# Peptides against a protein of PDB entry 5EIB, part 335

Target 1, 366 residues: chain A of PDB entry 5EIB
Amino acid sequence: VDLEPGTMDSVRSGPFGQIFRPDNFVFGQSGAGNNWAKGHYTEGAELVDSVLDVVRKESESCDCLQGFQLTHSLGGGTGSGMGTLLISKIREEYPDRIMNTFSVMPSPKVSDTVVEPYNATLSVHQLVENTDETYCIDNEALYDICFRTLKLTTPTYGDLNHLVSATMSGVTTCLRFPGQLNADLRKLAVNMVPFPRLHFFMPGFAPLTSRGSQQYRALTVPELTQQMFDSKNMMAACDPRHGRYLTVAAIFRGRMSMKEVDEQMLNVQNKNSSYFVEWIPNNVKTAVCDIPPRGLKMSATFIGNSTAIQELFKRISEQFTAMFRRKAFLHWYTGEGMDEMEFTEAESNMNDLVSEYQQYQDATAD
Target 2, 366 residues: chain A of PDB entry 5EIB as posed
Amino acid sequence: VDLEPGTMDSVRSGPFGQIFRPDNFVFGQSGAGNNWAKGHYTEGAELVDSVLDVVRKESESCDCLQGFQLTHSLGGGTGSGMGTLLISKIREEYPDRIMNTFSVMPSPKVSDTVVEPYNATLSVHQLVENTDETYSIDNEALYDICFRTLKLTTPTYGDLNHLVSATMSGVTTCLRFPGQLNADLRKLAVNMVPFPRLHFFMPGFAPLTSRGSQQYRALTVPELTQQMFDSKNMMAACDPRHGRYLTVAAIFRGRMSMKEVDEQMLNVQNKNSSYFVEWIPNNVKTAVCDIPPRGLKMSATFIGNSTAIQELFKRISEQFTAMFRRKAFLHWYTGEGMDEMEFTEAESNMNDLVSEYQQYQDATAD

## One batch from the design tools (peptide; made by RFdiffusion4, then SolubleMPNN)

Design b2_p29_4_s2 (from b2_p29_4, 22 letters changed)
Fold by OpenDDE base, seed 4:
Parts: C-alpha cells; sequence; structure tokens
Structure b2_p29_4_s2 (fold): chain B 366 residues (1-366), chain A 29 residues (1-29)
C-alpha cells in the first residue's frame, strides 16, 4: 500500500513483484507530502476502505489468522499517517488479533524532512494504544551501523534497507519454521511484553561485518552472542547499559551446538546481570533454527524489551518540543482537519511512556 | 468538484513544501 504510484511500480518490477497478487496493490495518486494529517485524515482516509477490503479478503483466506504485520516509516506521511489509520481500523475490526509493526524511526542524519518529529510523535501515540508488538528500527542506529561497523563512507537507503530486511528475516524465523520458540505472534507477545504499553522492541542482528573483513571473520557462537548484545549492533539508537532489559529473545540460525548456545547465553546474562530486571523470572528466551540465512553459515537476531528505549523517545520528544513551542508547520496539519490538541495529547502520551519505562527501570524486587 | 478539491490540495502542498525548504535553511543557521 502506498499513496504514491511510483513505489508500487518499483515493487512490481522488482525481483519479487510476482509474489504479490496484482489485486493486493492498493495505491493513491497524490501522496501524503510528508504530512501525517494528510495520511491520516484526507488522502489516507479516502484509500483506507479499499485497503480494508483487501485485508478482509486475505484474512478470510487464512486457515488460522494470528494477526497482522505492518512495515512503515514514522517520518513520512503515508507510513505514519495512513499506516496508523490502517492499524486503528484493523484493530477495530479484529480486536482479538495481534497487531505487530516494524516501525522505522526518523533521523536528521538520514532525512532532511523537518516535520519528521511531528509525524513520529503522532504515530507513537497511535502505536502505544493500537499495537501489541512494535520493532523500533531507528534510522539513526542504522546509519551509525553502516558508517562505523560496515565502514560505508556514504550510507544509502539501500544499505539501510538491507539491515532492515536482515532483521525482519531474523525476527520472523520462528514464525516461518515449525517447532521454534515464539512460533506464533501471541506467544511472542506473552514472552516479550510484560506490560501492555511497554511493547517497543530494540532489534539487533549479528554478524555485522564490513565487506572487506567478511572473508577473514570466523563465525562462532561466542562471537555472535557477544555482537548481539553489543550496543553498537542495536538497530535502535539506545545504549542498553543506560537501562534494564525487561525481556530478551535471541534467535540463532545455522548448524550449531544447542549446548554451546545455552552456555554462551547464560554467560552473557551473568556478565550483564546488572542490565536485567531481577523481578521478571525467565526473561531471556533462546531459539535455534538449523536453517541459516542465505549467504551466511550462521546468524543471531536479538529482540530486546529494554527501558533504554526511552532514549529514542526522548530524542523524538525533544525535537518535537523544539518545533511545537514555535508552532512551526502546525498549519500543515490543521489545514487537513487535525486539531492542535492532538499534538499535545500525543506528546503527553509519549512522555507518559518514557516515565513508565523509567519507573520500571528504578523498580527493585520487593 | 472532487477534481477542484484535489487541485486545491495539491497547490496547498506545493506552497507548503516551498516553505518547508525555507524553514529548513533557517534551522540550519
Amino acid sequence: as target 1 above (366 residues)
Amino acid sequence: SEERRRREREERYRKLKEREKELIEELKK
């Protein structure tokens, strides 16, 4: 789904365009122009019913509908505005199904779109209420990984999207292969989300290696485990050492010893025990899938529910507040039928979320 | 007409994008 035709043509002409049914391509003509309100109240609202018709049709064709997955950007108008509208409408119609998102967080290092903090804040407000699981994919972190770790002098959207794709493939491994941990979306929610509002995940992937070093790197379980817990490998621009893990899932892929995985996972937990909450029992889950990703002998994917994620929301909130105090660009949103009060409500809800994470970070076992 | 409303929205967004560029330049100062 897109409000711009050109994106759909790119997908259709791509190497996997034939995997999608032609009738499942729903697109607008005018785009959202990087405006959340245009995506949510005007252009997106005109298209949403057509999308819902497709969603219903595909849902009825499922033998067992678990839930929905959305991939969207929170910086743009379509992904943020129309994406959150679609989530809301699906939630209304399917209140008992899991809503999962891959939400790309904006960064000034990646985009010059000045209103991204508004679009992100308005989106986060919707995601807090209407999703069960949200993978926070931060363009700030992706850029830093590309530049520092992958040694790319000028990271491209293609380079960032490669990291996103690797992560999405990693976190969905358990859904695609039978007999794994978190074999369904509901089990994932039960294992990862101890508190309903605190459902924002910090993803990570290993190995992350520069092209020049790939040939010389041994892939071992200890190295994968170490890299997976390294702050530099997190795809959210947060330092886990500044918070505490509520829950963690680790997904290993490839032929490896389960015993070695368990030993390394125990060692990393013990070494980092100060960065876990002590009052959530069995808060680390591990899965091993014998099938490696394409082009790798082995990989590890990390999913962390950490109170350190508040750093991401604080960054967005600071940027939002700096613009909102100046009433910058508000007429763009209000001119599409949005109330200024919705900005204040969204800011308040995001600040409440930050406060909730801080409360649980500071909580001790009674 | 629906077509007139579309044109009015498109023109509004064009003007808005121009102003966005100006404000980005001001924020970089």
Scores: peptide ipSAE 0.023, ipTM 0.417, DockQ to the pose 0.020
Fold by OpenDDE base, seed 2:
Structure b2_p29_4_s2 (fold): chain B 366 residues (1-366), chain A 29 residues (1-29)
Amino acid sequence: as target 1 above (366 residues)
Amino acid sequence: SEERRRREREERYRKLKEREKELIEELKK
């Protein structure tokens, strides 16, 4: 789905364009122009019914519909505005189905679009209310990984998208292979989301190696485990050492000893015990899949529900507040039918979410 | 007509984008 036809043409002409059904390409003509309100209330609203018709058709073809997965950017107008409209409409029609998202967070290091803080804040407000699980993929973290860890002098969107693809492949491993932990979206939600509003995850991936060092590193279970818990391997721009993990899932891929994995996972928890809440029993889940990723002998993917994610929301909120106090570009949104109150409500809900994470961070076992 | 509404939206969008460019230049000073 896109409000611009050019993106759809790029997908169709791509090496995998023939995998998708032609009728499942729904697109507009005018684009959102990086405006959330245009995606949510005008151009997106005109297209949403056509998208819902396709969603219904594909849902009816499923033997067992578990839920929906959306991949979108929160900085643009289409992914943010129309994406959240679509989430809302799907939730209305399928209230008992899981809504899962891969939400790409904007960064001023990657994009020069000045209104991204508005689009992100308005989107997060919708995600808090209408999703069950949200993987936070932060363009700032991806850029920093590419630059610092992968030693790329000028990271491209291609380099960032490679990390996104590796992360998405990792977190969906248990859904794609039978007999694994978290084999369905609902079980994942039960294991990862102890409180309904606190459903934002920090993904991480190991190994992250520069092209020049790949030949010399033996990949071991201890090294994967250590790297997976390293703050430098997080795809969200927050330091887990500044918060506490509510829940964690670790997904190992490749031929390895389950006993060794369990031992290393216990060791890393014991070494990092101060970074976990003490009052949630069995809050770390581990899965092992014998099938490695393409081009790797083994990998580990991390899913963390941490109170440190509040750093990401605080960054967006600070940028939002700095613009909103000046009413910068506000007429661009109100001209599409938005009220200024919706901005204040979205800011308030994000601040409430930050406060909730802080409350559970400070909670002691009674 | 739908065509008139489309033209009015396109004109509104153009005006908003022109104003956006002006505001971006103001924010860079």
Scores: peptide ipSAE 0.018, ipTM 0.421, DockQ to the pose 0.020
Fold by OpenDDE base, seed 3:
Structure b2_p29_4_s2 (fold): chain B 366 residues (1-366), chain A 29 residues (1-29)
Amino acid sequence: as target 1 above (366 residues)
Amino acid sequence: SEERRRREREERYRKLKEREKELIEELKK
């Protein structure tokens, strides 16, 4: 789904365009122009019913509908505005189904779009209320991984999207292969989300290796485990050392010893014990799938629910507040039918979320 | 009627984008 027809043409003409049913391509005639309100109240609102018709049709064709997965950007008007409208409408129609998102967070290092803090804040407000699981994929973290770890001098959106794709493939492994931990979206939510509002995850993927070093790298379970828990490997722009993990899931792929995986996972938990909450028992889950990803002998995907994710929300809030105090660009949003009060409500809800993460970070076992 | 509404939306959007450029230049100062 997109408000821009050119994006759909690019997907259709791409290497995998034939995998998608032609009738499942829903697109608008006019883009959102990086305006959340245009995505949510005008252009997106005109298109959302057509998307819902496709969603209904595909849902009826499912033998067992677990839930929905949305991939969207929070910086642009379509992904942020129309994406959150779609989430809201799906939640209204399917209140008992899991809503899972891969939400790409904006960064000033990657985009020059001035209104991204508004789009992100307004989106986070919707995600807090209408999603069960949100993977926070931060463009800043992706850029830093590309630059520092992958040794790409000028990271492209293609390089960032490669990381996103690897992560998405990793976290969905348990859904695609039977007999695994978190084999369904509901079980994942039960294992990963101890508190309903605290459903924002920091993902990570290993191995991440520069092209120049790939030929020299031995892939081992210890190396995957070490890299997966490294703060520099997080795809959310927060340092897990500044918070505590509420829950963690690790998904290993490839032919490896389950015993070795368990040993290395125990070792990394013990080494990082100060970065876990002590009052949530058995808060680290491990899965192993014998089928490696394409082009790799083995991989590991990390899913962390950490109170350190508040750093991401604080960054967005600070940027939002700096613009909102100046009333910068508000007339573009209000001109599309949005109320100025929705900005204040979104800011408040995001600040409340930050406070909730801080409360659980400071909580001790009674 | 629909074509008129489309033109009015396009013109409104163009005016908003012009004002965007002006405000971006003001925020860079």
Scores: peptide ipSAE 0.017, ipTM 0.371, DockQ to the pose 0.020
Fold by OpenDDE base, seed 5:
Structure b2_p29_4_s2 (fold): chain B 366 residues (1-366), chain A 29 residues (1-29)
Amino acid sequence: as target 1 above (366 residues)
Amino acid sequence: SEERRRREREERYRKLKEREKELIEELKK
């Protein structure tokens, strides 16, 4: 789904364009112009019914519908505005189904659009209420991984998308292969989300290896485990050491000893015990899938529910507040039928979310 | 300096995003 036809033409002409049914391509003509309100109330609202018709058709064709997965950007108008509208409409029609998102956050340092803080804040307000699980992906974190870890001198959009794809493949491993710990979206939510509003995850992937060092690197369970818990491997621009893990899932893929995995996972928890909450028993879940990803002998995917994610929301909130106090560009949103009160409500809900994370970070076992 | 390296990364990221926009525009043609 896109409000711009050119994006859809790119997908259709791409190497995987034939995987999708032609009737499942829904697109507009005018785009959202990087405006959340245009995506949510006008251009997106005109297109959403056509998308819902496709969603209904595909849902009816499922033998056992578990839920929905959305991949979107929170900085743009389509992914943020229309994406959250679609989530709201799907939640209304399917209240008992899991809503999962891969949400690309605007970069804290490099903004493509001056109004990204508005689009992101308005989107997070919707995600807090209408999603069960949200994987937070930061373009700055992806860029830093490409540059620093992968040793790419000039990272491309393709390089960033490769990391996203590897992560998405990793986190969905348990859904695709039988006999895993998180065999369905609901079990994942139960294991990862101790409090309904605190459903924003830091994803990570290992191994991350430069092309020049691939031939010299042994892939071992200890190395995978160490890399998953390294702050430099997080695909969200926050440092886990500044918070505490509420819950963690580690998904290992490939032929390895379950005993060795359990030992290394215990060791990393013990070494990092100060970065876990003490009052959630058995808050680290480990799964092992014998099937490696394509081109790797073994991998590990990390899912962290950490109070350190508040750093991401604080940065967005600070940028939002700085613009909103000046009433900068508000007429672009109000002109599309949005009420200014929705900005204040979104800001308030973001601040409440930050406060909730901080409360649980500071909570001690009585 | 660490600050210089940060600025160089930010500039590279900006250029990446500019190129992304150019590529999207080329695909619309």
Scores: peptide ipSAE 0.000, ipTM 0.245, DockQ to the pose 0.019

Design b2_p29_4_s3 (from b2_p29_4, 17 letters changed)
Fold by OpenDDE base, seed 4:
Structure b2_p29_4_s3 (fold): chain B 366 residues (1-366), chain A 29 residues (1-29)
Amino acid sequence: as target 1 above (366 residues)
Amino acid sequence: DEEKRRKERKERYEESKKKEKELIEKLKE
């Protein structure tokens, strides 16, 4: 789905365009112009019924509908505005189904779009209320990984999208291969989300290696485990050492010893015990899939529910506040039918979420 | 009424894109 035809034409003409049904390509003509209000109340609202008709048709064709997965950007008007409208409308129609998102967080390092903090804040307000699971894919972190770890002098959207694709493939491994931990979206929610509002995940992927070092690195279970828990490998720009893990899932792929995985996972938990909450029993889950990702012998994917995710929301909130206090660009949104109160409500809800994460960070076992 | 509102929104959007460009240029100084 897009409000611009050019993106859909690129997907359709791409190497995998034929895996999608032609009738499932729903697109607008006008675009959102990086405005959340255009995506949510005007251009997106005109297209949403056509998308819902496709969603209904595909849902009826499922033998067992578990839920929905949305991939969207929170910086752009289509992904942020229309994406959150779709989430709301799908949740109204399917209130008993899991809503899962891959939400790309904006960064000034990646985009010059000045209104991204508004689009992100307005989107987070919707995601807090209307999703069950949200993978935070932070463009700040992706850029830093590309530059610092992968040694790319000028990271491209293609380089960032490669990391996104690897992460999405990793976290969906258990859904695609039978007999795994978190084999359905509901089990993932039960294992990862102890509190309904605290459903924002820090993903990570290993191995991350520069092109020059790929030939010399023996991939081992200890190296994967160490890299997967490294703050520099997090796809959200947060340091897990500044918070506490509520829950963790680790997904290993490839032919490896289950015993070695269990030993390394125990060692990393013991070494980092101060960064876990003690009052959530069995809060680390491990899965091993014998099928490696394409082009790798083995990989590990990390999913963390950490109170350190508040650093991401604080960054967005600071940027939002700096613009909103000046009433900068508000007329773009109010001109589409929004009230200034909706900005204040969205800011308040995001600050409440930060306060909730801080409360659980400071909580001790009685 | 709706077509007039669409036209006024489009004009505000184009004017605002100009201001965005000016703000980006000021942030690069």
Scores: peptide ipSAE 0.015, ipTM 0.337, DockQ to the pose 0.021; fails the geometry check
Fold by OpenDDE base, seed 1:
Structure b2_p29_4_s3 (fold): chain B 366 residues (1-366), chain A 29 residues (1-29)
Amino acid sequence: as target 1 above (366 residues)
Amino acid sequence: DEEKRRKERKERYEESKKKEKELIEKLKE
């Protein structure tokens, strides 16, 4: 789904365009112009019913509908505005189904779109209330991985999207292969989300490889485990050492010893015990899938529910506040029918979320 | 024409916000 035809044409003409039904391509003509309000209340609102008709049709064709997965950006107008509109509409129609998102967080290092803090804040306000699971994919973290870890001098969107795709493939492994940990979206939510509002995940992936890199260094289970817990491998721009893990899932792929995985996972938990909450028992889950990702002998994917994710929201909030105090570009949103009060409500809810993460970070076992 | 469109957008916004609140209340039950 997009409000611009050019993006949809690129997907359709791409190497995987044929995996999607032609009738499932729903697109507008005008775009959102990087305006959340256009995505949510005007251009997106005109298109949302056509998307919902497709969603209904595909949902009815499912043998067992677990829920929905949305991939969107929070910096743009379509992914942020229309994406969150679509989430709310799907949640209204399917209140008993899991809403899962891959939400790409904006970064000043990657985009010059000045209104990204507004779009992100308005989106986070919706995601807090209307999603069950949100993977935070931070463009800042992706850029830093490409630049620092992958040694790419000029990271491209292609390089960033490669990391996103690897991470998405990793976290969905358990959903795609039977008999795994978190084999359904509801079980993932039960294992990963101890508090309904605290459903924002920090994903990570090992090994990190650039698109077209031929040097597949065979990693060991200890190396994968160590890299997976390294802050430099996190796809969200927060340091897990500045917070505490509420819950963790680790997904290993490839032919490896389960015993060795369990030993290494125990060792890394013991080494990092100060970075876990002590009052959530068995808060680390591990899965092994014998099927490696294409081109790799083995990989590990990390899912962390950490109070350190507040650093991401603080960054967005600071940028938002600096812009909103000046009322910069506010007329672009109010011109689409928004009230200034909605900005204040969204800011408040995001700050409340930060405060809630901080509360659980500071909580000790009684 | 623009004022009418602005009013219609504002009405849609207020309805959307009302539905959002009703949805949030239903999800808390």
Scores: peptide ipSAE 0.006, ipTM 0.300, DockQ to the pose 0.038
Fold by OpenDDE base, seed 3:
Structure b2_p29_4_s3 (fold): chain B 366 residues (1-366), chain A 29 residues (1-29)
Amino acid sequence: as target 1 above (366 residues)
Amino acid sequence: DEEKRRKERKERYEESKKKEKELIEKLKE
């Protein structure tokens, strides 16, 4: 789904364009112009019913519909505004189904879109209420991984999207291969989300290796485990050492000893014990899939529910507040039928979310 | 100019798609 036809043509002409049904390409003509309000109330609202018709048709064709998975950017107008409208509409029609998102967070280091803080804040407000699981993929973290870890001098959107794709493949491994931990979206939510509003995850992937070092690096379970828990491997721009993990899932792929995985996972938990809440029992889950990702002998994917994710929301909130106090660009949103009250409600809800994460960070076992 | 930025984004997207295609072909080997 897109409000711009050119992106859809690029997908259709792409190497995987033929795997999608032609009728499932729903697109607009005008685009959202990086305006959440155009995505949510005008251009997106005109297209949403056509998208819902496709969603219904595909849902009816499912033998066992677990839920929905959306991939979108929170900085743009389409992924942000129309994406959250679609989430809301799907949630209304399918209240008993899991809503899962891969939400790409905007960063001033990666994009020059001035209104990204508005789009992100308005989107987070919707995601707090209407999603069950949200993987926070921060363009800043992806850029830093590409630059620092992968040794890419000039990271491209292609390089960032490669990390996103690796992560998405990793976290969905359990869904694609039966008999694994978190084999369904609901079980993942039960294991990862102890509090309904605190459903924002820090993803990570290992191995992350520069092209120059790739041939010399032996992939081992200890190295994967160590890298997966390294703050530099987090795909959200927050330091897990500044918070506490509520829950963690680790998904290993490839031929490895389950005993070695369990030993290394125990060792890393013990080493990082100060960064876990002590009052949630069995808060670390491990899965092993014998099928490696393509081109790798083994991998590990990390899913962290950490109170450190509040750093991401604080960054967005600070940027939002700095713009909103000046009423900068508000006329672009109000001209599409939005009220200034919706901005203040979104800001308030995001600040409440930050406060909730802080409360559980500071909570001790009674 | 917003139109120039749109064109440059489209060109970057097409170039990223070309690189993605090359990566996928290399992953098929």
Scores: peptide ipSAE 0.000, ipTM 0.266, DockQ to the pose 0.014
Fold by OpenDDE base, seed 5:
Formats: structure tokens, sequence, C-alpha cells
Structure b2_p29_4_s3 (fold): chain B 366 residues (1-366), chain A 29 residues (1-29)
């Protein structure tokens, strides 16, 4: 789905364009112009019914509908505005189904779009209320991984999207292979989300290796385990050492000893015990899938529900507040039918979310 | 003064949108 036709043509012409049904391509003509309000109230609102018709048709064709997965950007107008409108409409029609998102967070290092803080804040407000699981994929973190770890001098969206794809493949491993931990979206939510509003995940992937060093790197279970818990391997620009893990899932892929995995996972928990909440028993889950990713002997994917995710929301909030106090660009949103009150409500709800994460970070077992 | 600031904000937005398109186009290469 897009409000611009040119994106759909790029998907159709891509190497996997034929995987999608032609009738499942829904697109507008004018685009959202990087405006959340255009995506949510005007251009997106005109298109949403056509998308819902496709969603209904595909849902009716499912043998067992678990829920929905949305991939979107929070910096743009379509992914943020229309994406959150679609989430709201799907939640209204399917209130008992899981809503899962891969939400790409904006970064000033990647885009010069001045209104991204508004689009992101307005989106987070909707995601807090209308999603069950949200993977936070931060363009800041992706850029830093590409530049610092992968040694790319000029990271491209192609390089960033490669990391996104690897992460999405990793976190969905348990959903795609039978007999795994978290084999369905609901079990994942039960294991990962101890509090309904605190459903924002920090994904991570190992190995992250520069092209020049790939030939010299032995991949071992201890190295994968260490890298998976390294802040430099997180796809969200948060330091886990500044918070506490509420829950963790680790997904290993490839031929390895389950015993060795369990030993290394126990060792990393013990070594980092200060970074876990003590009042949630058995809050680390481990899965091993014998099928490696394409081109790798083994990998590990991390899913963390950490109170450190508040660093991401604080960054967005600071940028939002700096613009909103100046009433910068507000007329582009109000001109699409938004009230200035909706900005204040979105800011408030995101600040409440930050406060909730901080409360659980500071909570001790009595 | 406010109309001038509005015009300058619109120009900066169009320029940012142009840079985004140029970045997307460079990625298609």
Amino acid sequence: as target 1 above (366 residues)
Amino acid sequence: DEEKRRKERKERYEESKKKEKELIEKLKE
C-alpha cells in the first residue's frame, strides 16, 4: 500500500514483485507529502476502504488468522499517517486479533524531513493504543551499524533495508518453522509483553560483519551470544545498560548444540544480571532453529523488551517539543483537519509511556 | 513577517522532500 504509484512500480519490478497478487496493490496518486495528517485524515482516508476490502478478502482466505503484520516508516506521511489509520480500522474490525508492527523510526542522519518528529509522535500515540507488538527499527541505529560496524563510508537506504530484512527474517523465524518457541503471534505477546502498553521491542542481529573481515571471522555460539547482547548490535538506538530488560527472546539459527546455547545464555544473564528485572521469573526465552539464514552458517536474533527503549522516545519527544513550541509547520496539519490538541495528547501519551518504563526500571522486588 | 516565515518554511520542506527523492533515486541505481 502506498499513496504514491511509483513505489508500487518499484515493488512490481523488483526481484520478488511477482510474489504479491496484483489485486493486493492499493495505491493513491498524490502521496502524503511527508504529512501524517494527509496520510491519516485526507488522502489516506480516501484510500483506506480499498485497503480494508483487500484485508478482509485475505483474512477470509486464511485457515487460521492469528493477526496482522504491518511494516511502515514513522517519518513519512503514508507509513505513519495511513499506516496508523489502517491499524485503527483493522483493530475496530478484528479486536481479538494480534496487531504486530515493524516500525521504522526516523533519524536526522538519514533524512532531512523536518516534520518527522511530528509524524513519529503522532504515530507512537496510535501504536501505544492499537498494537500488541511493535519492533522498533531505528534508522539512527541502522546508520550507525552501517557506518561503524559494517564500515560503509556512505550508508544508503539499500544498506539500511538489508539490515531491516535480516532482522525481520530473524524475528519471524519462530513463526515460519514448526515446533519453535513463540510459534504464534499470541504466544509471542504473552511471553514478551508483561504490561499491555510496554510492547515496544529492541531487535538485534548477529553476526554483523564488514565485508572485509568476513573471511577472518569464526562464528561460535559464545561470540553470537556476546554480540547479540552488545548495544552496538541493537537495531534501536538505545543502550540496554541504561535500562533493565523486562523480557528477552533469543533466536539461534544453524546447526549448534542446544546445551552450548543454554550454557551461554545462562552465562550472559548471570554476567548482566543487573540489566534484568528481578521480579519477572524466567523472563529470557531461547529458541534454536536448525535452518541457518541464507549465506550464514549460524546467526542469532535478539528481541528485547527493555526500559532503555525510553531513550528512543525521549529523542523523538525532544525533537517534537522543539518544533511544537515554535508552532513550526502546524498549519500543514491543521489544514488537513487536525486539531492542535491532538499534538498535545500525542506528546502527553508518549511522555506517559516514558514514565511507565522508568517506573518499572526503578521497581524492586519487595 | 509571518507570511515570509511561512514561505521560507515551505521552501525548506520542498527542499527536504527533494533531497529525500534524490536519496531514493540514488538507491535505485
Scores: peptide ipSAE 0.006, ipTM 0.298, DockQ to the pose 0.020; fails the geometry check

